# Ledger of designs, part 14: peptides against a protein of PDB entry 3MAZ

Target 1, 99 residues: chain A of PDB entry 3MAZ
Amino acid sequence: VLNPMPACFYTVSRKEATEMLQKNPSLGNMILRPGSDSRNYSITIRQEIDIPRIKHYKVMSVGQNYTIELEKPVTLPNLFSVIDYFVKETRGNLRPFIC
Target 2, 99 residues: chain A of PDB entry 3MAZ as posed
Amino acid sequence: VLNPMPACFYTVSRKEATEMLQKNPSLGNMILRPGSDSRNYSITIRQEIDIPRIKHYKVMSVGQNYTIELEKPVTLPNLFSVIDYFVKETRGNLRPFIA

## One batch from the design tools (peptide; made by RFdiffusion4, then SolubleMPNN)

Design b1_p11_6_s1 (from b1_p11_6, 3 letters changed)
Fold by OpenDDE base, seed 2:
Structure b1_p11_6_s1 (fold): chain B 99 residues (1-99), chain A 11 residues (1-11)
Amino acid sequence: as target 1 above (99 residues)
Amino acid sequence: EEYETEPPEPL
């Protein structure tokens, strides 16, 4: 049984997430999805700064925390905090995709 | 598959 998940979590593939974000950009531009490993996740975003760009981030489950796999790793206590990180880091530019 | 290594860009 899974604990509550962020609203932008969808059991979709990388391809499906990309299509969702491209099809309805007004609904948000960030999706949390299952990673290749059952306990890991991925974040897919679609930012339109200069031109639309799709990017993917790896979120690894480490012990009781989650680490966003960046050159300078960011470790957070839960998936809600992971979503919060992306929202705050972009000063609100990234918004969870809600459909 | 490729993943980003830098934080997402802010506007």
Scores: peptide ipSAE 0.756, ipTM 0.954, DockQ to the pose 0.818
Fold by OpenDDE base, seed 1:
Structure b1_p11_6_s1 (fold): chain B 99 residues (1-99), chain A 11 residues (1-11)
Amino acid sequence: as target 1 above (99 residues)
Amino acid sequence: EEYETEPPEPL
């Protein structure tokens, strides 16, 4: 069964995601997009803590879960949880891009 | 292409 995708999911490239975030920062600063391989994804964020910074994260499909590829990997049960992780980890600084 | 290895920073 294929569950609905998070609202901030867009079938865009790394470049397109960056442009979306830069053009409309008021709509959010986090996008989930397709990875280079099927069932894998990438998260692109744009934080403006000191200066605007675009960062990308790799989200790998592992079994029935998803792992955010960090030095200390974070494994979650679904993509909604992945989005939640980024929101919570940043204490709300990151918000899903909704257009 | 490069990817981050550290968690995103909080505000």
Scores: peptide ipSAE 0.754, ipTM 0.954, DockQ to the pose 0.832
Fold by OpenDDE base, seed 3:
Structure b1_p11_6_s1 (fold): chain B 99 residues (1-99), chain A 11 residues (1-11)
Amino acid sequence: as target 1 above (99 residues)
Amino acid sequence: EEYETEPPEPL
């Protein structure tokens, strides 16, 4: 059984994700993409709080859960919850990129 | 490759 992926998931590189977000900011500012290792992922965001800033986050598959690698790690049950975390943590500022 | 260690900032 393979669950569907979040709508903002794209099989793109770090560079391509950055270009997508910069080209069409009206479509969203957050992309989920494949990580360097199998079953791991990365999140790329483009926030325009003061000036446009591109940032990347590491999402590691741990057992049946996923951990966002931060100084204070955040563990969630699935990738949909990971996307939800970013939306809620930023109070709606981050929105999944829908192309 | 560089990754963030702090959660994303809210608007």
Scores: peptide ipSAE 0.754, ipTM 0.954, DockQ to the pose 0.814
Fold by OpenDDE base, seed 5:
Structure b1_p11_6_s1 (fold): chain B 99 residues (1-99), chain A 11 residues (1-11)
Amino acid sequence: as target 1 above (99 residues)
Amino acid sequence: EEYETEPPEPL
């Protein structure tokens, strides 16, 4: 049984995610995608603060939680919370890509 | 491949 995935989840590669964000920036600037390993994920964002910048984050499945692999790790209970973290951390600058 | 180690920038 699989729980629902965030609306910005797409089974795409790093390259494809980048292209999606660049092609339709009006649809959002954040994508959740499968990681290199099963049960892990990656977040790809495209922020245009000064100039367009593509960045990738690693989200590791740890037990029943997920950890955003940053210098100071952030552990959250589910993928929806992971998306929420990115939205809140950027004060709304990041928005899930809704295709 | 490279991944960010710092939180995403706020606006």
Scores: peptide ipSAE 0.755, ipTM 0.954, DockQ to the pose 0.824

Design b1_p11_6_s2 (from b1_p11_6 with S2E A7P)
Fold by OpenDDE base, seed 3:
Structure b1_p11_6_s2 (fold): chain B 99 residues (1-99), chain A 11 residues (1-11)
Amino acid sequence: as target 1 above (99 residues)
Amino acid sequence: EEYEREPPEPL
């Protein structure tokens, strides 16, 4: 059994996550999902700044922490902090998808 | 599969 996971975590594929976000944008625009490697994760977002854009981020498990694989890597202590990073970085524009 | 290298942009 996994430890508590963020509310926006779903065991879905990249394609399924995209469909979920497109179908019900009012429920949120960010999903955390399993990565290709069982120990890692991916985040899929759908932002409508100018036009709707689907983007994906790689979240790697590194020791006891998680690193968002950006040009300038961001390392955080847990998945809740990862979600928090996305919310804060976008000043609240990104919100976890809750259904 | 492709992934973003820049952080998400704010509103």
Scores: peptide ipSAE 0.769, ipTM 0.957, DockQ to the pose 0.824
Fold by OpenDDE base, seed 4:
Structure b1_p11_6_s2 (fold): chain B 99 residues (1-99), chain A 11 residues (1-11)
Amino acid sequence: as target 1 above (99 residues)
Amino acid sequence: EEYEREPPEPL
């Protein structure tokens, strides 16, 4: 069974994701991409609070859930919820990159 | 490569 992926998922590298976000900031500022390991992912964001900052987050597949690897880990049921977390946590400042 | 340890900041 192949479940659909969030609209901001792209099979790109860390470098490519950074370039995408910098080139077209009006399209969004958050990208979900493959991690270094098969069932893991990474999220790259570009926030302009004080100055433009590129940040990366590790999302680990754990059983049937996903864990955002923060000092205080956040475990969610699916990748859509992971995207939702980032949107909510930033009160809408982060928006999925739609190309 | 490095990853963030803190959640993203709200505007």
Scores: peptide ipSAE 0.770, ipTM 0.956, DockQ to the pose 0.817
Fold by OpenDDE base, seed 1:
Structure b1_p11_6_s2 (fold): chain B 99 residues (1-99), chain A 11 residues (1-11)
Amino acid sequence: as target 1 above (99 residues)
Amino acid sequence: EEYEREPPEPL
């Protein structure tokens, strides 16, 4: 059973996600979107620490968990936890994009 | 398409 999706989930492409974040930075700087394969996702962020930077992360569905594909993989129980990870890891710098 | 290998940086 598929639970409700995080508020920052949008059925958009990489390009569309980038445009959304650039156009309305006051609404947040993180978007969760569909990956190329079913049950997989991608995270797109726009941080302005020094200069604006767009970055993308791969989130793979593995069994009943999700793994953020980093050099040192991070496995979490659900997509809400994935969003939480990005918020906590950046000490609040990343915030879900809410339209 | 390319993806990041390191976690996002904190402020």
Scores: peptide ipSAE 0.771, ipTM 0.957, DockQ to the pose 0.831
Fold by OpenDDE base, seed 2:
Structure b1_p11_6_s2 (fold): chain B 99 residues (1-99), chain A 11 residues (1-11)
Amino acid sequence: as target 1 above (99 residues)
Amino acid sequence: EEYEREPPEPL
């Protein structure tokens, strides 16, 4: 079974993701992208709270779940839930980048 | 490469 990916998933590098978010901030401020390993991912965000800041998060595949590698890790059942976490945690400030 | 260890900030 092939599951769909979140709409903000792009096969881009860290640098490319940064450029996408900086170039078109009106399209959203969060990108999901492939990680360095075969079955991990990274989240790149651009938040403009005080000043514009680019930040990256590591999302590790753990069994059938995914763990956001924070000091206090957050484990979720799928990548859609990972995106949902970022949206809810920021009270809607983060929005998926839709190009 | 560096990654964040804290959750993203709310608005």
Scores: peptide ipSAE 0.771, ipTM 0.957, DockQ to the pose 0.825

Design b1_p11_6_s3 (from b1_p11_6 with R5T A7P)
Fold by OpenDDE base, seed 3:
Structure b1_p11_6_s3 (fold): chain B 99 residues (1-99), chain A 11 residues (1-11)
Amino acid sequence: as target 1 above (99 residues)
Amino acid sequence: ESYETEPPEPL
């Protein structure tokens, strides 16, 4: 059984995600993609606060939840909540990439 | 490969 994935999920590499965000910034600035193994994902963002910056975050599947690997880890119930966290934390600055 | 350790910054 496959649960629905966030609209900004793409089966792309780190490099491809970066290129997508750089080529069409008007479509959004956040992508969710496969991690190094089946138990994790990665978030790639492109923020233009001062200058354009590409950053990557690790999202680990832990039991029934997901944890954003930060110094102070953030655990959420599903991938939709993970995307929501990034949107809310940045007060809307980050928006899911939709193409 | 490198990953951020701090949450994303707001505008």
Scores: peptide ipSAE 0.738, ipTM 0.949, DockQ to the pose 0.804
Fold by OpenDDE base, seed 1:
Structure b1_p11_6_s3 (fold): chain B 99 residues (1-99), chain A 11 residues (1-11)
Amino acid sequence: as target 1 above (99 residues)
Amino acid sequence: ESYETEPPEPL
């Protein structure tokens, strides 16, 4: 069963996601995309705090939840919460890419 | 490919 996906989800590669964010920064700076394995995902962001920086995060499906693979892992109940985490953690600096 | 280990930076 596949529930509705976050608006910033796109079936694109790491390279394509990077290009999307660089080409249209006004549309947002965060993309959720398929991971290398089914049921897993990756987050690609483009922040311009000091200089433009592209970063990627691994989101693993663990049971009924999702874990953002960080040194201090963050486990959340769904992909919408994952997007929310990135928005809140950056105090609104990160915004979902909407086209 | 590599991934970040720290949370994203806030403004």
Scores: peptide ipSAE 0.739, ipTM 0.949, DockQ to the pose 0.831
Fold by OpenDDE base, seed 5:
Structure b1_p11_6_s3 (fold): chain B 99 residues (1-99), chain A 11 residues (1-11)
Amino acid sequence: as target 1 above (99 residues)
Amino acid sequence: ESYETEPPEPL
């Protein structure tokens, strides 16, 4: 069974994701997109804490879970949880880009 | 290409 993808998932490149976030900041600041290889993904965010900053995170498919490739890896059961992690970790600062 | 190694920052 194929589960639905998070609402902020878009089949776009790193460049396109950046442009989307920059063009419509009011729609959210986080995008989930296909990774460079196989069943992996990337998260692109645009935070405006001090100044606008674009950052990218690698989300690797590991078995039935997903690991956010950080110095201290975070493994979660699904992509929805990955999005949730980013929202919670930033105390709501990051919001899924919805258009 | 580069990726972050630290968690995203909260406000």
Scores: peptide ipSAE 0.737, ipTM 0.948, DockQ to the pose 0.843
Fold by OpenDDE base, seed 4:
Structure b1_p11_6_s3 (fold): chain B 99 residues (1-99), chain A 11 residues (1-11)
Amino acid sequence: as target 1 above (99 residues)
Amino acid sequence: ESYETEPPEPL
């Protein structure tokens, strides 16, 4: 039995995620998607601060937690917290893509 | 493929 996935989770590729965000920016600018390996994920965002920029982040499943692979790793208890991190870190600039 | 190493930029 598994908990539900965050609303911005879609079983899409890196390319498709990018296209989704570019096509409908009004629906949000952050997508959670499957990683190349099972139990791992990736976050794709499209921020438009100075210019539109597509960025990807690696989220590794480590034990019962998840680690956002940054120079200074951020470990969180679940995927919902991962989404929360991105929202808070950007002071609300990032919003989950909901279609 | 590559990934970011820095946290996302704030508004």
Scores: peptide ipSAE 0.738, ipTM 0.949, DockQ to the pose 0.817

Design b1_p11_6_s4 (from b1_p11_6, 4 letters changed)
Fold by OpenDDE base, seed 5:
Structure b1_p11_6_s4 (fold): chain B 99 residues (1-99), chain A 11 residues (1-11)
Amino acid sequence: as target 1 above (99 residues)
Amino acid sequence: EEYETEPPEAL
């Protein structure tokens, strides 16, 4: 049984995600996309704090959970929680890209 | 390719 994916999930490449975020910043600034390997994902964000900056994060599938590959790894139960983490960590600055 | 190792910035 497959669960639905977060609304900001798109089957796009790193470059395409970057272009999407740059083209329509009013639609959000965070995209979840397929990683280099199956069951892995990447998060691409475009934050405009001082200047527009594109950043990418690796989200690895670990068992039934997902780990955001940071210096201090963050493990969460599902992809919705991953998106939630990014929203909360940035105090709402990051918003899922809704096309 | 490069990935971030620090959490995303907050305002």
Scores: peptide ipSAE 0.753, ipTM 0.951, DockQ to the pose 0.813
Fold by OpenDDE base, seed 1:
Structure b1_p11_6_s4 (fold): chain B 99 residues (1-99), chain A 11 residues (1-11)
Amino acid sequence: as target 1 above (99 residues)
Amino acid sequence: EEYETEPPEAL
């Protein structure tokens, strides 16, 4: 039995995630999806600060933790914390996509 | 495929 995943997790491709966010922006602007390798993930966001921008982030499973692959890496204990990071870092601008 | 290296922007 798999542990619960964040509500914004969907088994979709990069392209599908982009389409979901563009089609229904009122439902949220952040999606967690499977990465290219087992146990790795990607985050796709759509922010409209100046103009609409789609961006992708790599989340690597490292030991019992997860690391958001940024210039200054951010390591967190679970995927829920990863989602929390994106929400807090943007002061609430990013919200999980809830279909 | 490309990925971001900077944190997401805040308002």
Scores: peptide ipSAE 0.754, ipTM 0.952, DockQ to the pose 0.816
Fold by OpenDDE base, seed 3:
Parts: sequence; structure tokens; C-alpha cells
Structure b1_p11_6_s4 (fold): chain B 99 residues (1-99), chain A 11 residues (1-11)
Amino acid sequence: as target 1 above (99 residues)
Amino acid sequence: EEYETEPPEAL
């Protein structure tokens, strides 16, 4: 049983995610993808603040929650909240990639 | 493989 996933979730590699974001920036700049380990995920973003930058974040499944692996970890109840965090933290600069 | 340790930047 798999609950619905965020619209920006794609079963792609780090490299593929980067290419998607670079080729169609008008569709969004954030992708959620499978992590290297079971039940874990990664977030790939492409921000153009000063110059275009590709960055990756690790999202670990912890119990029934998810933790964004930052120096100061952020724990959230589901993947939709993880996407929301990225949107809110950047004041709307990050938008889910909708292909 | 490298991952960020700081939250994403805002404009």
C-alpha cells in the first residue's frame, strides 16, 4: 500500500532530475525523488538567486515521520509537508516541478 | 554524493 505522492515526485536519478530542472525551468525548480536507501528520499532544487545552482537534500524516513537532514534537522509528518517546508522556507521561490 | 546541510535560500 502506497499513499499518494506529491505531484513533484519522479522516479529519476540525481542526474536525470538535474537535467529536467535545467531543460524546463518554467515548470518549477524542485523535484522529489527516490533516495539510495529504502523508504528514504532526496530533494533536488535549481535556484537562480545570484547564479543557477543545483542543490540536493536528504530526506530520511524516521518512524512515521520524515526528517530533512540539515545541520538543524527538520522533522515533518509526511512528504507533502516536506514539500511545503521548502516552498515556505524560500518564501515561494521554490515551486514543485510539474511535468 | 554531496547533500546540503543548510536550509534553502530565500530571495
Scores: peptide ipSAE 0.758, ipTM 0.952, DockQ to the pose 0.822
Fold by OpenDDE base, seed 4:
Structure b1_p11_6_s4 (fold): chain B 99 residues (1-99), chain A 11 residues (1-11)
Amino acid sequence: as target 1 above (99 residues)
Amino acid sequence: EEYETEPPEAL
């Protein structure tokens, strides 16, 4: 049993997420999706700064927290905070995909 | 599959 998930969470594959973001960029540019392992997740984004770029991030569940697997790991208390991190880090450039 | 190691870019 899982608690409520962020609005941009979809049970889709990496490929599907990419297609969703490319097809409807006006709906947002960030998707949270299931990872290859049961309790892990992935974030797929489509930023259009210089040119459109699709990027994927690994979010590992560690105990009761979640760690964004970056060179300098970022550990947060829940998935909502993970989404918040991406929004803040990009100063609002990233927005959750809402369909 | 590959994943990013750097934080997402800001404008």
Scores: peptide ipSAE 0.746, ipTM 0.951, DockQ to the pose 0.824

Design b1_p11_7_s1 (from b1_p11_7, 5 letters changed)
Fold by OpenDDE base, seed 2:
Structure b1_p11_7_s1 (fold): chain B 99 residues (1-99), chain A 11 residues (1-11)
Amino acid sequence: as target 1 above (99 residues)
Amino acid sequence: MLVEAPDGLEE
């Protein structure tokens, strides 16, 4: 039994997430998905600033927290905070994909 | 201003 997950969480692969974002950009541009390991996750984004750019981030569970594998790692208490971080850092350019 | 997502390690 899983605890509540962010609205943009989908049990999809890296490829599927990419396709979802490309197919329906109006629904959002950020997806949270299962990572390679049971307690890890990945974030897939598709930003259209100059040209469309797709990126994938690792979100690693560390104890009861989560660390976003950035150049300067950021550790947050839950996945909702992880999503919020990406939204705020991009001043709203990144928005959770809501299907 | 449109802000790019931060740099990070690719999955």
Scores: peptide ipSAE 0.469, ipTM 0.901, DockQ to the pose 0.843
Fold by OpenDDE base, seed 3:
Structure b1_p11_7_s1 (fold): chain B 99 residues (1-99), chain A 11 residues (1-11)
Amino acid sequence: as target 1 above (99 residues)
Amino acid sequence: MLVEAPDGLEE
């Protein structure tokens, strides 16, 4: 049984997520999507600082927690915390894509 | 101040 998912979760591919963010940047710039494995996920972002940049992150299910595959990995208790992490670390520059 | 997302392993 799954708990509620973050509002920026969409059952889309890597390509579709990229297109969504490019088409409607005013709706947000961060999407959570299914990973290649059963309990894993991916984060796709589109930041426009100097130029538009698309990045994809792996969010790995580890036990009851989730680890964001960063240079220095970060482990959090749930997917809501994963979204919150990206928002807070970028001081609000990253915002969940809400369609 | 605009903060870039951290560097990580690309999916």
Scores: peptide ipSAE 0.466, ipTM 0.902, DockQ to the pose 0.835
Fold by OpenDDE base, seed 5:
Structure b1_p11_7_s1 (fold): chain B 99 residues (1-99), chain A 11 residues (1-11)
Amino acid sequence: as target 1 above (99 residues)
Amino acid sequence: MLVEAPDGLEE
């Protein structure tokens, strides 16, 4: 009943995440996955604005917060907020991948 | 319009 991780979190590799998004775009276009380091994460997205484009963002664990490594870094209190940020910033274009 | 995801440092 208590979900510690966002629904779009999957323990998959960068490559696997890409394949998931490409295979089932109707299920969403954003995946949260383990990063290269134990306490870090990565966000993989697949946007189809003009053509399909895959991007991978770094989400760094900093203290009790998380910083999305953007041109202008954004620090948020939890991973749910990280997902929300991407959804809101893209006005809903990015949606969590729900398998 | 469709909003592109923000630019950032990729993994």
Scores: peptide ipSAE 0.469, ipTM 0.903, DockQ to the pose 0.852
Fold by OpenDDE base, seed 1:
Structure b1_p11_7_s1 (fold): chain B 99 residues (1-99), chain A 11 residues (1-11)
Amino acid sequence: as target 1 above (99 residues)
Amino acid sequence: MLVEAPDGLEE
């Protein structure tokens, strides 16, 4: 079955995403979820480098692309690329949450 | 090497 959304996409709230990542860290540490506005999304991550850190990123739909709201914004063609960006940028430390 | 996620604007 063709999945039009990344496997780590869940229709959950900010709080629920945080709880999911905290409860089952072995399943991954990155979730894509609906944003506050239509066609926008958010990324919630939980990294354990020195101490556990939860971060939430805005992924804004811009035309046919998506822009990750970073200090240095990154624009990508689709949500799969957004997930890939976070994986590659962290050299594999971030992994999509798969349950 | 483990790399911390980039800084950005939070939701």
Scores: peptide ipSAE 0.384, ipTM 0.876, DockQ to the pose 0.867

Design b1_p11_7_s2 (from b1_p11_7, 4 letters changed)
Fold by OpenDDE base, seed 4:
Structure b1_p11_7_s2 (fold): chain B 99 residues (1-99), chain A 11 residues (1-11)
Amino acid sequence: as target 1 above (99 residues)
Amino acid sequence: PLVEMPDGLEE
C-alpha cells in the first residue's frame, strides 16, 4: 500500500514536460516526472518573471527521504513536501500543473 | 517581489 503521487506527477519525458507547460501555462507551471534512475525524479518548471524560463531539477531518493539538488540541497520526507517546497519557496508563483 | 527558483543540478 503506497500513498498516491502528487497531482502534478506525470510519466513524461523532459521534452514532453516542457511542451506541456508551454502549451497550457494556465494549468500550472510545475511538473514532477520520472528521473533517469529507478527511484529518482525530476521537477520541470516554467517561470515567467521577466521572460519565460524553463528549468529542471533533480530530486534524488536518499533512504526514505528526497533531496532536491539545489546549490544548497534540501532534504524532505516525501514528494508532497517536495512540491510544497517549490510552491512555498516561490511564494506561490509555482503551481502544480493539473491537466 | 516574485521569487525565481535558483539553479541546481538538472536532469
Scores: peptide ipSAE 0.525, ipTM 0.909, DockQ to the pose 0.844
Fold by OpenDDE base, seed 1:
Order: C-alpha cells, then structure tokens, then sequence
Structure b1_p11_7_s2 (fold): chain B 99 residues (1-99), chain A 11 residues (1-11)
C-alpha cells in the first residue's frame, strides 16, 4: 500500500514515460516515476517550445524533504510540492500527465 | 513567452 501520490505518478521506466508523453501529449507533459534507488524519484517532461524536448530530473529524498537536482537545487516538503514547482516555474506550460 | 525548464541531473 502506497501513501497518497501525485496523480501523475506512474510505476514506469524512463523509456515507458517517454513513450507515454510522446503518444498522448494532450493528456499532459510531465510524469513522476520511481528512481533507481529506494525513496528517490524521477521527473520526465516533454516541452514543445521550438521543438519537442524530453528531459529527466532527479528528485532525491533528503531527510523528510525532496530535492530537485537542478543547477540551483530546490528543496520541497513533499512530492505534491515538487509537481507544483514544475507547473509554476513554467507558468503552466508543464501539466501533470493524467491518464 | 513559454518557459523552458533548465537542465538538471538526469535519472
């Protein structure tokens, strides 16, 4: 049994996440997925500004918080806040993938 | 303008 997770969380691989976003872009362009290590996660996004670009981000569990591994790392209290950060940072261009 | 997320460490 899992604790409540963001709606865009899927137990998929890096490759599967990429394929999901490419196949159904109208459903959203951001997926949260399990990381390679326990309690860590990854964010896969597909932004189409000039051309479609797939990017992957590490979300590391640090104590009771989560750190998005950006050039300037951002630490947030929960995974919902992580998703919110991506949405707000892109002024709504990123939207959680809802299948 | 549309905002692109900056690069980060990949997983």
Amino acid sequence: as target 1 above (99 residues)
Amino acid sequence: PLVEMPDGLEE
Scores: peptide ipSAE 0.566, ipTM 0.921, DockQ to the pose 0.830
Fold by OpenDDE base, seed 5:
Structure b1_p11_7_s2 (fold): chain B 99 residues (1-99), chain A 11 residues (1-11)
Amino acid sequence: as target 1 above (99 residues)
Amino acid sequence: PLVEMPDGLEE
């Protein structure tokens, strides 16, 4: 069974993701997108803690899991868990971009 | 306070 991708997944480039988040911040501030390599992904976020800041994170496919390349890497079983992690880690500040 | 995601390997 092929599971669907998270709702905030878009086949967009790093630049496009940035523009999407900047253009419609009310729709969310986190996008999952294809990474540079097959089976890898990237998370683009736009947080406005003090000023708007864009960051991009590597999400590496490792075996059957995914590792978020944070300072302290976090390994999770699927991409939905990856999105959930970002949401919970920021106490809800990060929300998936839904358009 | 709002929580900022920590840094990591950028892609």
Scores: peptide ipSAE 0.547, ipTM 0.916, DockQ to the pose 0.847
Fold by OpenDDE base, seed 2:
Structure b1_p11_7_s2 (fold): chain B 99 residues (1-99), chain A 11 residues (1-11)
Amino acid sequence: as target 1 above (99 residues)
Amino acid sequence: PLVEMPDGLEE
């Protein structure tokens, strides 16, 4: 029934995702998690450029696509593309958390 | 250079 999900998807809360990334930064720094509403998701990242910074993004289901709620929204066809976008936009700095 | 993701709406 349920289609495959990206490897960095975990059924965790905002707080839990933050703790996961802080506890094991060597495993990656990006987590996809359920959003507050059905069919929506959230991305939690932990980038350490100057200092560690935690950020969260809304990934909204729009029809058959997904929109990353950035200042300039980006719409993509699936969640795998969403993860890929984060990786590519940061030139590999963001890596999916693999546990 | 390292690229930081911009801010956005969060939850």
Scores: peptide ipSAE 0.543, ipTM 0.914, DockQ to the pose 0.835

